# Designs tried in a protein design run: peptides against a protein of PDB entry 6D0Y. Part 114

Target 1, 225 residues: chain A of PDB entry 6D0Y
Amino acid sequence: ETEDHLESLICKVGEKSACSLESNLEGLAGVLEADLPNYKSKILRLLCTVARLLPEKLTIYTTLVGLLNARNYNFGGEFVEAMIRQLKESLKANNYNEAVYLVRFLSDLVNCHVIAAPSMVAMFENFVSVTQEEDVPQVRRDWYVYAFLSSLPWVGKELYEKKDAEMDRIFANTESYLKRRQKTHVPMLQVWTADKPHPQEEYLDCLWAQIQKLKKDRWQERHIL

## One batch from the design tools (peptide; made by RFdiffusion4, then SolubleMPNN)

Design b2_p20_3_s2 (from b2_p20_3, 8 letters changed)
Fold by OpenDDE base, seed 2:
Structure b2_p20_3_s2 (fold): chain B 225 residues (1-225), chain A 20 residues (1-20)
Amino acid sequence: as target 1 above (225 residues)
Amino acid sequence: SEKLDKEADEELERLGKEAE
């Protein structure tokens, strides 16, 4: 297949079809796997691009990468590395909206068996550890907590099943931070920008409460957070 | 292009059917 054809397939998967999404993804994964020897770099780049540009298809592309990884091709690792690089770049560029999305994307990759649970726990430990750094502005510390908490709907169940003790520690540290942080009340529903890198204070507390409830419900979602 | 989109749709349908 041509590169343009692959791009079209990757971009359009998950759209209206007579077949199930699962079957379409399986079929596409087969095609991509077959073409990896010839177009690995291109496919990698395409998947990274669409994953970032089409956030509404998050679970589609995490699943697709998971399917590729399940076929015993070392594609998942390289994809994750690329996404982590992008996350770092987003943070450097103060693109916090993209950054938080990428964290959620990586979180869902755990469910797709692309990222190991311990690795994600380590990432979240690193995020929450920022709250203990005195040289870091609170606005940035708040963002890391937000990134952690807002990703738990996608991965909390899996992480607690495998790393409950470590997760409890992270939660304890998070709770401690939320209690002692300085609060500035800001109206809800503000858009994040480069000059506004942290969520609304009320939202962070609200999010914490929602996550605690979700945890209590054994991570069974009953509503959209 | 519209042509590529159509071809992609058809191909995805085919792939889906084969994977069922």
Scores: peptide ipSAE 0.212, ipTM 0.818, DockQ to the pose 0.864
Fold by OpenDDE base, seed 4:
Structure b2_p20_3_s2 (fold): chain B 225 residues (1-225), chain A 20 residues (1-20)
Amino acid sequence: as target 1 above (225 residues)
Amino acid sequence: SEKLDKEADEELERLGKEAE
């Protein structure tokens, strides 16, 4: 019976409730855990789908996955693998908006103890390493830098706490790339679209500056009213 | 459906209460 409602439950979690979000997620995690033996693939697919379709609930679903991972270790890994596959597919399909979102989602999974910090560092190392590939168009190289930098608000603190030296290396490589890359005048008003993976050059430089400031501020985000 | 949505909401609420 709960099976018939799993999709609805997963989609609706985090909505208005008399209970705390944490309690709702814990309860849902319990139900999902109980169903994993029989419906693991379905649950995985559902979570992957809602995670992608409901970006406004990013932290809800990363938390949910974290809870499930704590209950069933194999689930977290398989979920991550599925998300990585989706990331690759998004990149192949030139769906860069989805791709960057997925990177952010994965980044937040580090905070939820689903992805180990070293693994995320390795991912970012791989991203930044693309900047050194001559056969890769700059637009693609820029995107990887963008994906890396834009994800740091979600995970930078954790990564620097665990892998500061490695992160510094990535930052150095990023800085080097940003200095040496060709400056193409891209209108600031260009909207980031799936078909336009190239962030505005000024935006990338601006983002770099913002991240540098965030790093300097020890990854404490300033909430500006 | 509205009915299914309500049922899901009620179920989530129940689960939340049980988890508190």
Scores: peptide ipSAE 0.211, ipTM 0.815, DockQ to the pose 0.817
Fold by OpenDDE base, seed 5:
Structure b2_p20_3_s2 (fold): chain B 225 residues (1-225), chain A 20 residues (1-20)
Amino acid sequence: as target 1 above (225 residues)
Amino acid sequence: SEKLDKEADEELERLGKEAE
């Protein structure tokens, strides 16, 4: 395939097809694998781009990366490195919406066997540890908690299956922080924007309650409205 | 382009069918 065709294929996968999504992804993975020797950088860039720009296809592209990683090429590691770099850049640029999305994306990569569960636990430990840093504004501390909690629907089950003790510790620290943090009495009508990292108080508390319920329900999302 | 889109759609269908 030409580079232009590869771009089109990557962008269009998961759209209406007579074949199953799984079949389409397997087929595309095969083509991409074959072209990696010649177009690795291009393919890597394309996947990073579409992963960021097409959030509605999150699971499609995480699955695709998972399929590629399962093949004989160390693509998964390089992709993760690129995504982590992008996460850092997003945080530096105060693009918190992109940053939280990237955390969710990385979380789902655990399910796709691209990222090891312990590595994701370590990331979340780092996030929640920020809540203990007094020199960090609460708005940023709240964001890290939000990023953690909002990612658990994608990876909580896997992490508790593999690292339950560590996850319980993170949860305990999170709960402690939520209880002691300053509450805002101003109604938050602000929509999530790149430059507004602070989650609404009600939303964060609500999210915590939802995650607790999700955990209790063994991470079955169908029980959450 | 429409041509590229059509070609991509056809290719995806072919690949999907072959992978089934």
Scores: peptide ipSAE 0.211, ipTM 0.816, DockQ to the pose 0.852
Fold by OpenDDE base, seed 3:
Structure b2_p20_3_s2 (fold): chain B 225 residues (1-225), chain A 20 residues (1-20)
Amino acid sequence: as target 1 above (225 residues)
Amino acid sequence: SEKLDKEADEELERLGKEAE
């Protein structure tokens, strides 16, 4: 069956091959492009699914989507819309691990020329603006800050190159929030999981420090955050 | 199936070679 065949190709791309990853992705993009007129919805669903189920292949699938978008087919926009819908659903379901991953995925799509830098800046502005809402629990406010900061390794360089003034404003607001928020005692061994959306106080402060250092180093990563 | 997986692997390899 054609659909099952496409699924297998999409799932297996990036595995051991005699060819380069780039060439494999280009070849697969060609096949998918040819099938889009007949199987667009299925291909969209497949890519959304594998992107979520295989987080270790984040850059593979963002690149693939970027390649498809570059082939002058109205695919990139629809894919982004689907991912945004999934992000909203994950937030509604309190699946914060999936949600933050999706934000990172969207962030890397900026590098793949699928999402414009101003659009991502606007998203992050919206995230950080939640910290100013009085009726929002701190646990949720903390998560939006975490989602923003934890995504910057993927897109911070591009956003500062294009929208430095706006990014500085977001950073200032973030810093202000981190200084004024109430800190709660959390066990050091507590791991943030899907059912534990509240990051450790030390972790959020540590992440902020790491991102500040990354920014100072002009977004040149020297270690995995 | 293992057969289908093998065929998919071979096809990906072919596609990669053609794109080089």
Scores: peptide ipSAE 0.209, ipTM 0.814, DockQ to the pose 0.901

Design b2_p20_3_s3 (from b2_p20_3, 9 letters changed)
Fold by OpenDDE base, seed 5:
Structure b2_p20_3_s3 (fold): chain B 225 residues (1-225), chain A 20 residues (1-20)
Amino acid sequence: as target 1 above (225 residues)
Amino acid sequence: MKKLEEEARKELEELGRKAE
């Protein structure tokens, strides 16, 4: 495959095809693996780029990376490192929307067996621990809680299956923080679900309630978060 | 676990602290 062709393949994966998505992803993973000796840096860059710029294809690219990681663990590791570096860069640049997406992406990589569950738990422990630090503004504390909670739809099931005790501790710490934080009323970020009526809440309290319900439902999503 | 994967894991575990 030529470099340009690889770019096309990576960008177009998941589009309508006569073959199943899984088959296409397996095929692409094979092609990419075969071309790593010649185009590793390019492929790595492309995968990182599309992962960041095409959020609608999150699960497609996490799956692709999972398949590729199974073929080449070194490359999988390099990809994760690249994404982590990007996350750090986003945080340094105060690009919090990109950062939260990257956390979600990394979370889904746990499901794809690219990132170990204990490692993700450790990251979330570190996130939530920020809420216990006095020198951190609440806006940052809120962001880390948001990043954690908003990622759980993608990884909560797996983490509780493997690290339930640790997750319960994180949840307890999160709940404690939410009870003591200063609440800000932002009507446009409030959520109401007619199927399960609840008082109008600000975005983070509402998200917490939704995640608690998701957990209660054994991580089977019934509502769009 | 390969070296690069282990390094990535360590980076992930420390990300929250380093992001401060």
Scores: peptide ipSAE 0.034, ipTM 0.603, DockQ to the pose 0.018
Fold by OpenDDE base, seed 2:
Structure b2_p20_3_s3 (fold): chain B 225 residues (1-225), chain A 20 residues (1-20)
Amino acid sequence: as target 1 above (225 residues)
Amino acid sequence: MKKLEEEARKELEELGRKAE
């Protein structure tokens, strides 16, 4: 395979095919594995790029990396390291939208057996521990809680199956923080009712309620968060 | 498994050619 051809294959995976998505991903993983000796760095860069730039294909590329990791564990590790570096860089650059997406991506890699559940739990523990930092803006504390909660739709089930006690502790700490933090409410748009306007629920409180419901529903999404 | 992989590979290659 040529570099250009590999790029095309990686970018187009998941498009309409006579074969199932799963079979195509297996096929692509095989092709990429075979070409690692010649194009390892290029493949690594390509996967990192598409993972970041094509959020609509998050599960496609996490699955692909999972398949590659099963074939070549070292490559999987290098990919994770690259993505973690990207996360750190995005945080350093205050690119929080990219950062939160990368956390979700890493979260889904747990489901793909690329990242161990204990490692992800440790990451989330670190995130929630930011709520205990002194002399920092609340917006920083809020963001890390948001990053944690907003990633749970992707990994909550797996983490509770393997690390329920630790997850409960993180949840307790999160709940405690949400109760004591300053809250900002926004007036409702009042599109459908003539009733007197009242403030909408604060976004983290709303997200918390949604995650609690998701947990109650055994992490099966029935409604869009 | 190998047969399926080969078929998937061919499909992906076709997609790649269409994109070019």
Scores: peptide ipSAE 0.026, ipTM 0.544, DockQ to the pose 0.104
Fold by OpenDDE base, seed 3:
Structure b2_p20_3_s3 (fold): chain B 225 residues (1-225), chain A 20 residues (1-20)
Amino acid sequence: as target 1 above (225 residues)
Amino acid sequence: MKKLEEEARKELEELGRKAE
């Protein structure tokens, strides 16, 4: 494969095909694996780019990375490192939209066996620990709680299966923070379905309630009318 | 290479060529 051709393949995966998506992903993973010796850097950059710029294909690319990780563990690691760097950069730039999406992407990578559950738990512990920071705006504290809670629909089940005690501690800390933070009353909204983080103060309380319900339902999301 | 993987690869290659 040529470099340009690989770009096309990566960008176009998931489009209409005579084969199933799963089979195409397996095929693409095989192609990419074979070309890693020659185009690793390019492939890595491409995957990072499409992962962050094509949110509609989140599960496609997390799955693809999962397949690649299974074929080439080192590449999977490099990809995760790149995504973590991107997350750090977005946080530094206060690009909350990019950051929260990346957290969600990383969360789904746990399901794809690319990121270990303990690592994700540690990340969420770090996020929730921001609520304990002194002399910082509440919006900062709120955002990290939001990033945590809004990612749980993607990874909560796996984390509780593997690290229930740790997750309970995080939940307790989160609940404690939510009770003591400043609040403004707004209508209830489904926060995790939004394309952007809501600016409302009470969106966290709403999200918390929804996550609690999801947890109670053993992380099986149900459609309600 | 698995037969299914080969078929998928060919399909993707065709898609890629069309995109060029």
Scores: peptide ipSAE 0.025, ipTM 0.534, DockQ to the pose 0.087
Fold by OpenDDE base, seed 1:
Structure b2_p20_3_s3 (fold): chain B 225 residues (1-225), chain A 20 residues (1-20)
Amino acid sequence: as target 1 above (225 residues)
Amino acid sequence: MKKLEEEARKELEELGRKAE
């Protein structure tokens, strides 16, 4: 396969096919693995690019990387390192929308057995530890809590299954922070029912409530957060 | 698995060629 052809294949995976998505991903993983000796750097760059620029295909590309990782652990590791570097760069550039997306992407990589659960727990511990930093803007503390909580729909089940005690500690620290922080009333875009009044809540408090419910429901998502 | 992989690969290759 040529480099241009590989790009086309990677970009088009998940589109209409006579085969199942899973089978197509297996096929593509095989093709990419075979071409790694010649095009590793190109393939790595392509995957990083599409992972970042096509959020609608998040689960497609995390699954693909999972399959590639199973075939070539070294490549999987390099991919994760590249994505982490990108996360750091996004944070440095104050591109917080990209940053939070990358955290979600990394979170789903745990489900695909690319990132170990303990590593993700450690990352979230680091995020929540920002709430304890002194002489920093609250917006910084809030963002890391947001990044943590908003990623749990993708990985909360897995992390609680494997690291429940550690996750409970993180939750306790998060709850403590939310209780003591200065609250800002921000309108939220939520679906409210006409038959039941729903008062407006602060965005982190609302997200916290949603995550608590998700946890109570055994991480079975019944609505879009 | 091998059969499915081969079929998937062929289909993806066809899609890729059409996109060129």
Scores: peptide ipSAE 0.026, ipTM 0.533, DockQ to the pose 0.086

Design b2_p20_3_s4 (from b2_p20_3, 9 letters changed)
Fold by OpenDDE base, seed 3:
Formats: sequence, C-alpha cells, structure tokens
Structure b2_p20_3_s4 (fold): chain B 225 residues (1-225), chain A 20 residues (1-20)
Amino acid sequence: as target 1 above (225 residues)
Amino acid sequence: SEELEKKAAEELERLGRLAE
C-alpha cells in the first residue's frame, strides 16, 4: 500500500459497504498491520489525526485501534502515548473542547481493551483531585469534573465492574465539590408559568443528575444524554 | 511492548497534574 492509499482506507472506514463494519475493520486492521514495518509512523499519525478530527467516528476508530492493539501490542501502546501527549497539549493550550473529546476517546479505549481500567480510574482521580486545590480557578475545577462526568457514559460500566470502591470515592468527592462550588444564577432563563414554574439548572448539576440516573440504571442508556 | 504499555499508563495516571 502507498501512503496515499492508506490515508484513503483509514479515512473512509465505516462508509457503506456490502460487508459488516466489523468485517471491514478486521480487514483494515490486517492491512495496516502488514504495512507497519514500512509505514508505522505514517499510520500512527493518520490514526491520531482522524481520531481527533472525526468525532462522529469515535467508536469506529477506537475499535480499529483495539484490533490493531491485539495484532501489534507495541503499536497500540505508541498510539495511546501519542493520544495522551495530544491531550496534555490541549489542556496546556486551554483547548477544552478538544481535550474533553480526547478524554472520551481514551475512555472508550478501555472498552476496546487498549487502556487498563485502573489507569483510567487513576486519571479520573487526578481530575477530581483538582477540585481540592485552592489556588486554581473554579472554571478549571469545573472543567475537570465535567470531563470526568461526561466520559462516564462511555466507560462507567467497565470502571465500576473493576474498581467500584475507587469509583465510589471519586463520586463522593465530586458530589462534595458540586455542593460547595459557586453556581451562576441566570434568572432570565427560568421559565415561570402560572401553573408550572421551571427553574433553569446549571450545567454541572444537570449533568450530575443525568449521571446519577445512569448509574442507578446500571449504566444502561435508555435515552440519549 | 510491555514496557511501552507501562509508559503509556504512567503518563495517563499523571495527566491531570502535568496539565496544571
């Protein structure tokens, strides 16, 4: 395969085909594995790029990486390292939108057996621990809580199956922070009718309520969040 | 392979602190 052809294959995976998506991914994984000796760096860069730029294909590319990791464990490790570096860079640059997506991507890699559950728990512990730091702005503390909570739909089930006690501690710390943080009140966004007043809930409290419900439902999503 | 995985895991664990 040429480099240009590899790019095409990677970018177009998941498109309409006569075969199942899983079959196509398995086939692509085989092709990429065979070309790693000659094009490892290119393939690595391509996968990192599409993972970042095509969020609609998150599960496609996490699955592909999972398949590649099973075939070539060394490459899987290099990919994870590259994504972690990108996440660090995004956080340092205050690119919060990219950062939160990357956290979700890494979270789903746990389901694909690329990242160990304990490592993800440790990362989330570090995120929530930021809430205990006094010398950081609340907006930063809020973001780390948001990144944690918003990633749980992708990995909460696996983490609780493997590290329930640790996850409970993280949840307790999160709840404690949410109770003590300052909330922005926007009265104009509150809908008041004669019969049914409805106050607007701030975004973290709303997300917390959704995640609590998801947890109560044993991480089975019945409705889109 | 195993060493590379370990390195990645360690970076993941330290991610929050290194970003501060």
Scores: peptide ipSAE 0.038, ipTM 0.648, DockQ to the pose 0.018; fails the geometry check
Fold by OpenDDE base, seed 2:
Structure b2_p20_3_s4 (fold): chain B 225 residues (1-225), chain A 20 residues (1-20)
Amino acid sequence: as target 1 above (225 residues)
Amino acid sequence: SEELEKKAAEELERLGRLAE
């Protein structure tokens, strides 16, 4: 395979095909594995790029990386390291939108057996521990809670299956923080009713409620969060 | 390898402390 061809294959995976997505991903993983001796660096860069720039294909690329990791564990590790470096860079640059997405991506890698559940739990423990930091803006605390909660749709089931006690502790700490944090509400536009306008539910409280419902439903999504 | 997994785990564990 040429570099350009590999780029095309990686970028277009999951698009319209006569074959199933699963079959295509297995096929691509095989192709990429075979080409690692010659194009490892290029493949690594490509995967990192598409993982970051094509969020609509999150599960496609996490699955692909999972398949590659199964074939070449070292490559999987290098990919994780690259993504972690990118997350660190995003945080340093205060690019929180990219950062939260990367957390979600890493979360889904747990399902793909690329990242161990205990490692992700440890990361989330550290995220939630930010809520206990002193002399920091609440927005910092809020973001880490948001990053944690918003990633649970992708990994909550797996983490509770393997580390339920630790997850319960994280949830308890999160709930405690949400109860004591200062809240800002935006009134809803309710010009169509005679009733007094109700403020919109605070975004973290709303997310918390959604996650609690998801947890209650055994992490089976019944609607798009 | 276990060593590589450990390395990744350590990196993940420290991530929550990096943002300002």
Scores: peptide ipSAE 0.041, ipTM 0.647, DockQ to the pose 0.017; fails the geometry check
Fold by OpenDDE base, seed 5:
Structure b2_p20_3_s4 (fold): chain B 225 residues (1-225), chain A 20 residues (1-20)
Amino acid sequence: as target 1 above (225 residues)
Amino acid sequence: SEELEKKAAEELERLGRLAE
């Protein structure tokens, strides 16, 4: 495979095909594995790029990385390291939208057996611990809570199955913080409809309520929608 | 905050790769 062809294959995976997505991903994983000896750096860069720039294909690329990790564990590690570096860079650059997406991506990698559940729990513990820091602005504290909560649809089930006690502690700390934080209200951005008879909640309170329902529904999103 | 995130990332890298 040429480098240009590899780029095409990676970018187009998950698009309409006569074959199942699973079969296409397995096929691509095989192709990429075979080319790692010659194009590891290129493949790594491409995967990092598409993972970041194509959020609509999040689960496709996490699955692909999972398949590659199963074939080449070292490459999986290098990919995780690259994504962590990118997360650090995004935070340093105050690119919080990219950063939160990367956290979600890493979260889904737990489901793909690329990242261990205890490691993700530890990361979330560190995130929520920021809420206890006095020298950190609330906007930063809120972001870490948001990053945690917004990632749970992708990994909450797995984390509770493996580390329920630790997750309960994180939830308790999160709830405590949400009760005591300063609420931000932006009425002009609020949408009021006949279907919303209750006062609109602040974005984190709303997200918290959604996650609590998701947890109650045993992490089945179809029950929320 | 950077130090905390660094710690989280390092732990993720270490524990994630060792546990898998």
Scores: peptide ipSAE 0.041, ipTM 0.703, DockQ to the pose 0.019; fails the geometry check
Fold by OpenDDE base, seed 1:
Structure b2_p20_3_s4 (fold): chain B 225 residues (1-225), chain A 20 residues (1-20)
Amino acid sequence: as target 1 above (225 residues)
Amino acid sequence: SEELEKKAAEELERLGRLAE
């Protein structure tokens, strides 16, 4: 394949086709594997770009990377390293919207057998450990908790199956933090929802409740979080 | 803090090194 054609194939995968998505992904993985000797850097850059810019195709590209990783383990590793570097850069630049998305993307890579479950658990342990540090702004602590909790719909089942004790510890620490943190109230929103039977819940408490329900349901998602 | 950010970055690097 030509370099320009590779870009088209990668960008358009998962779109309307006469073939199944699985068939298209397998086919594309084969094409990309064959072209790695000549276009590895280009393919790596393209995959990183579309992974970041097309969040609606998250599971498509994580699956594609999973297939590529199975074919070329070294390339899979290089891709993960590139995404980790991007996450680090996003955090340094205070681009928290991109950062949280990248955490979710990496989380789903665990399901695709690209990242080991213990490694993801370790990352989440590190995130939640921020809540135990002194002299750190609460907004920073809240973000790490949010990044952790908001990623669990993608990877919580896998992590609990393999590292239940460690996950329980992380949950306990998270719960403890949520109970003692200063909650933010928005009077304006309360006014708008005054006619409703229940006031709007604080966003992290709300997310926590959703994740607790998901966990109780054995990580079988019944609602869009 | 910068120290916490560094710790997070190190853990992320470890995650990358342990990719399957």
Scores: peptide ipSAE 0.035, ipTM 0.703, DockQ to the pose 0.017; fails the geometry check

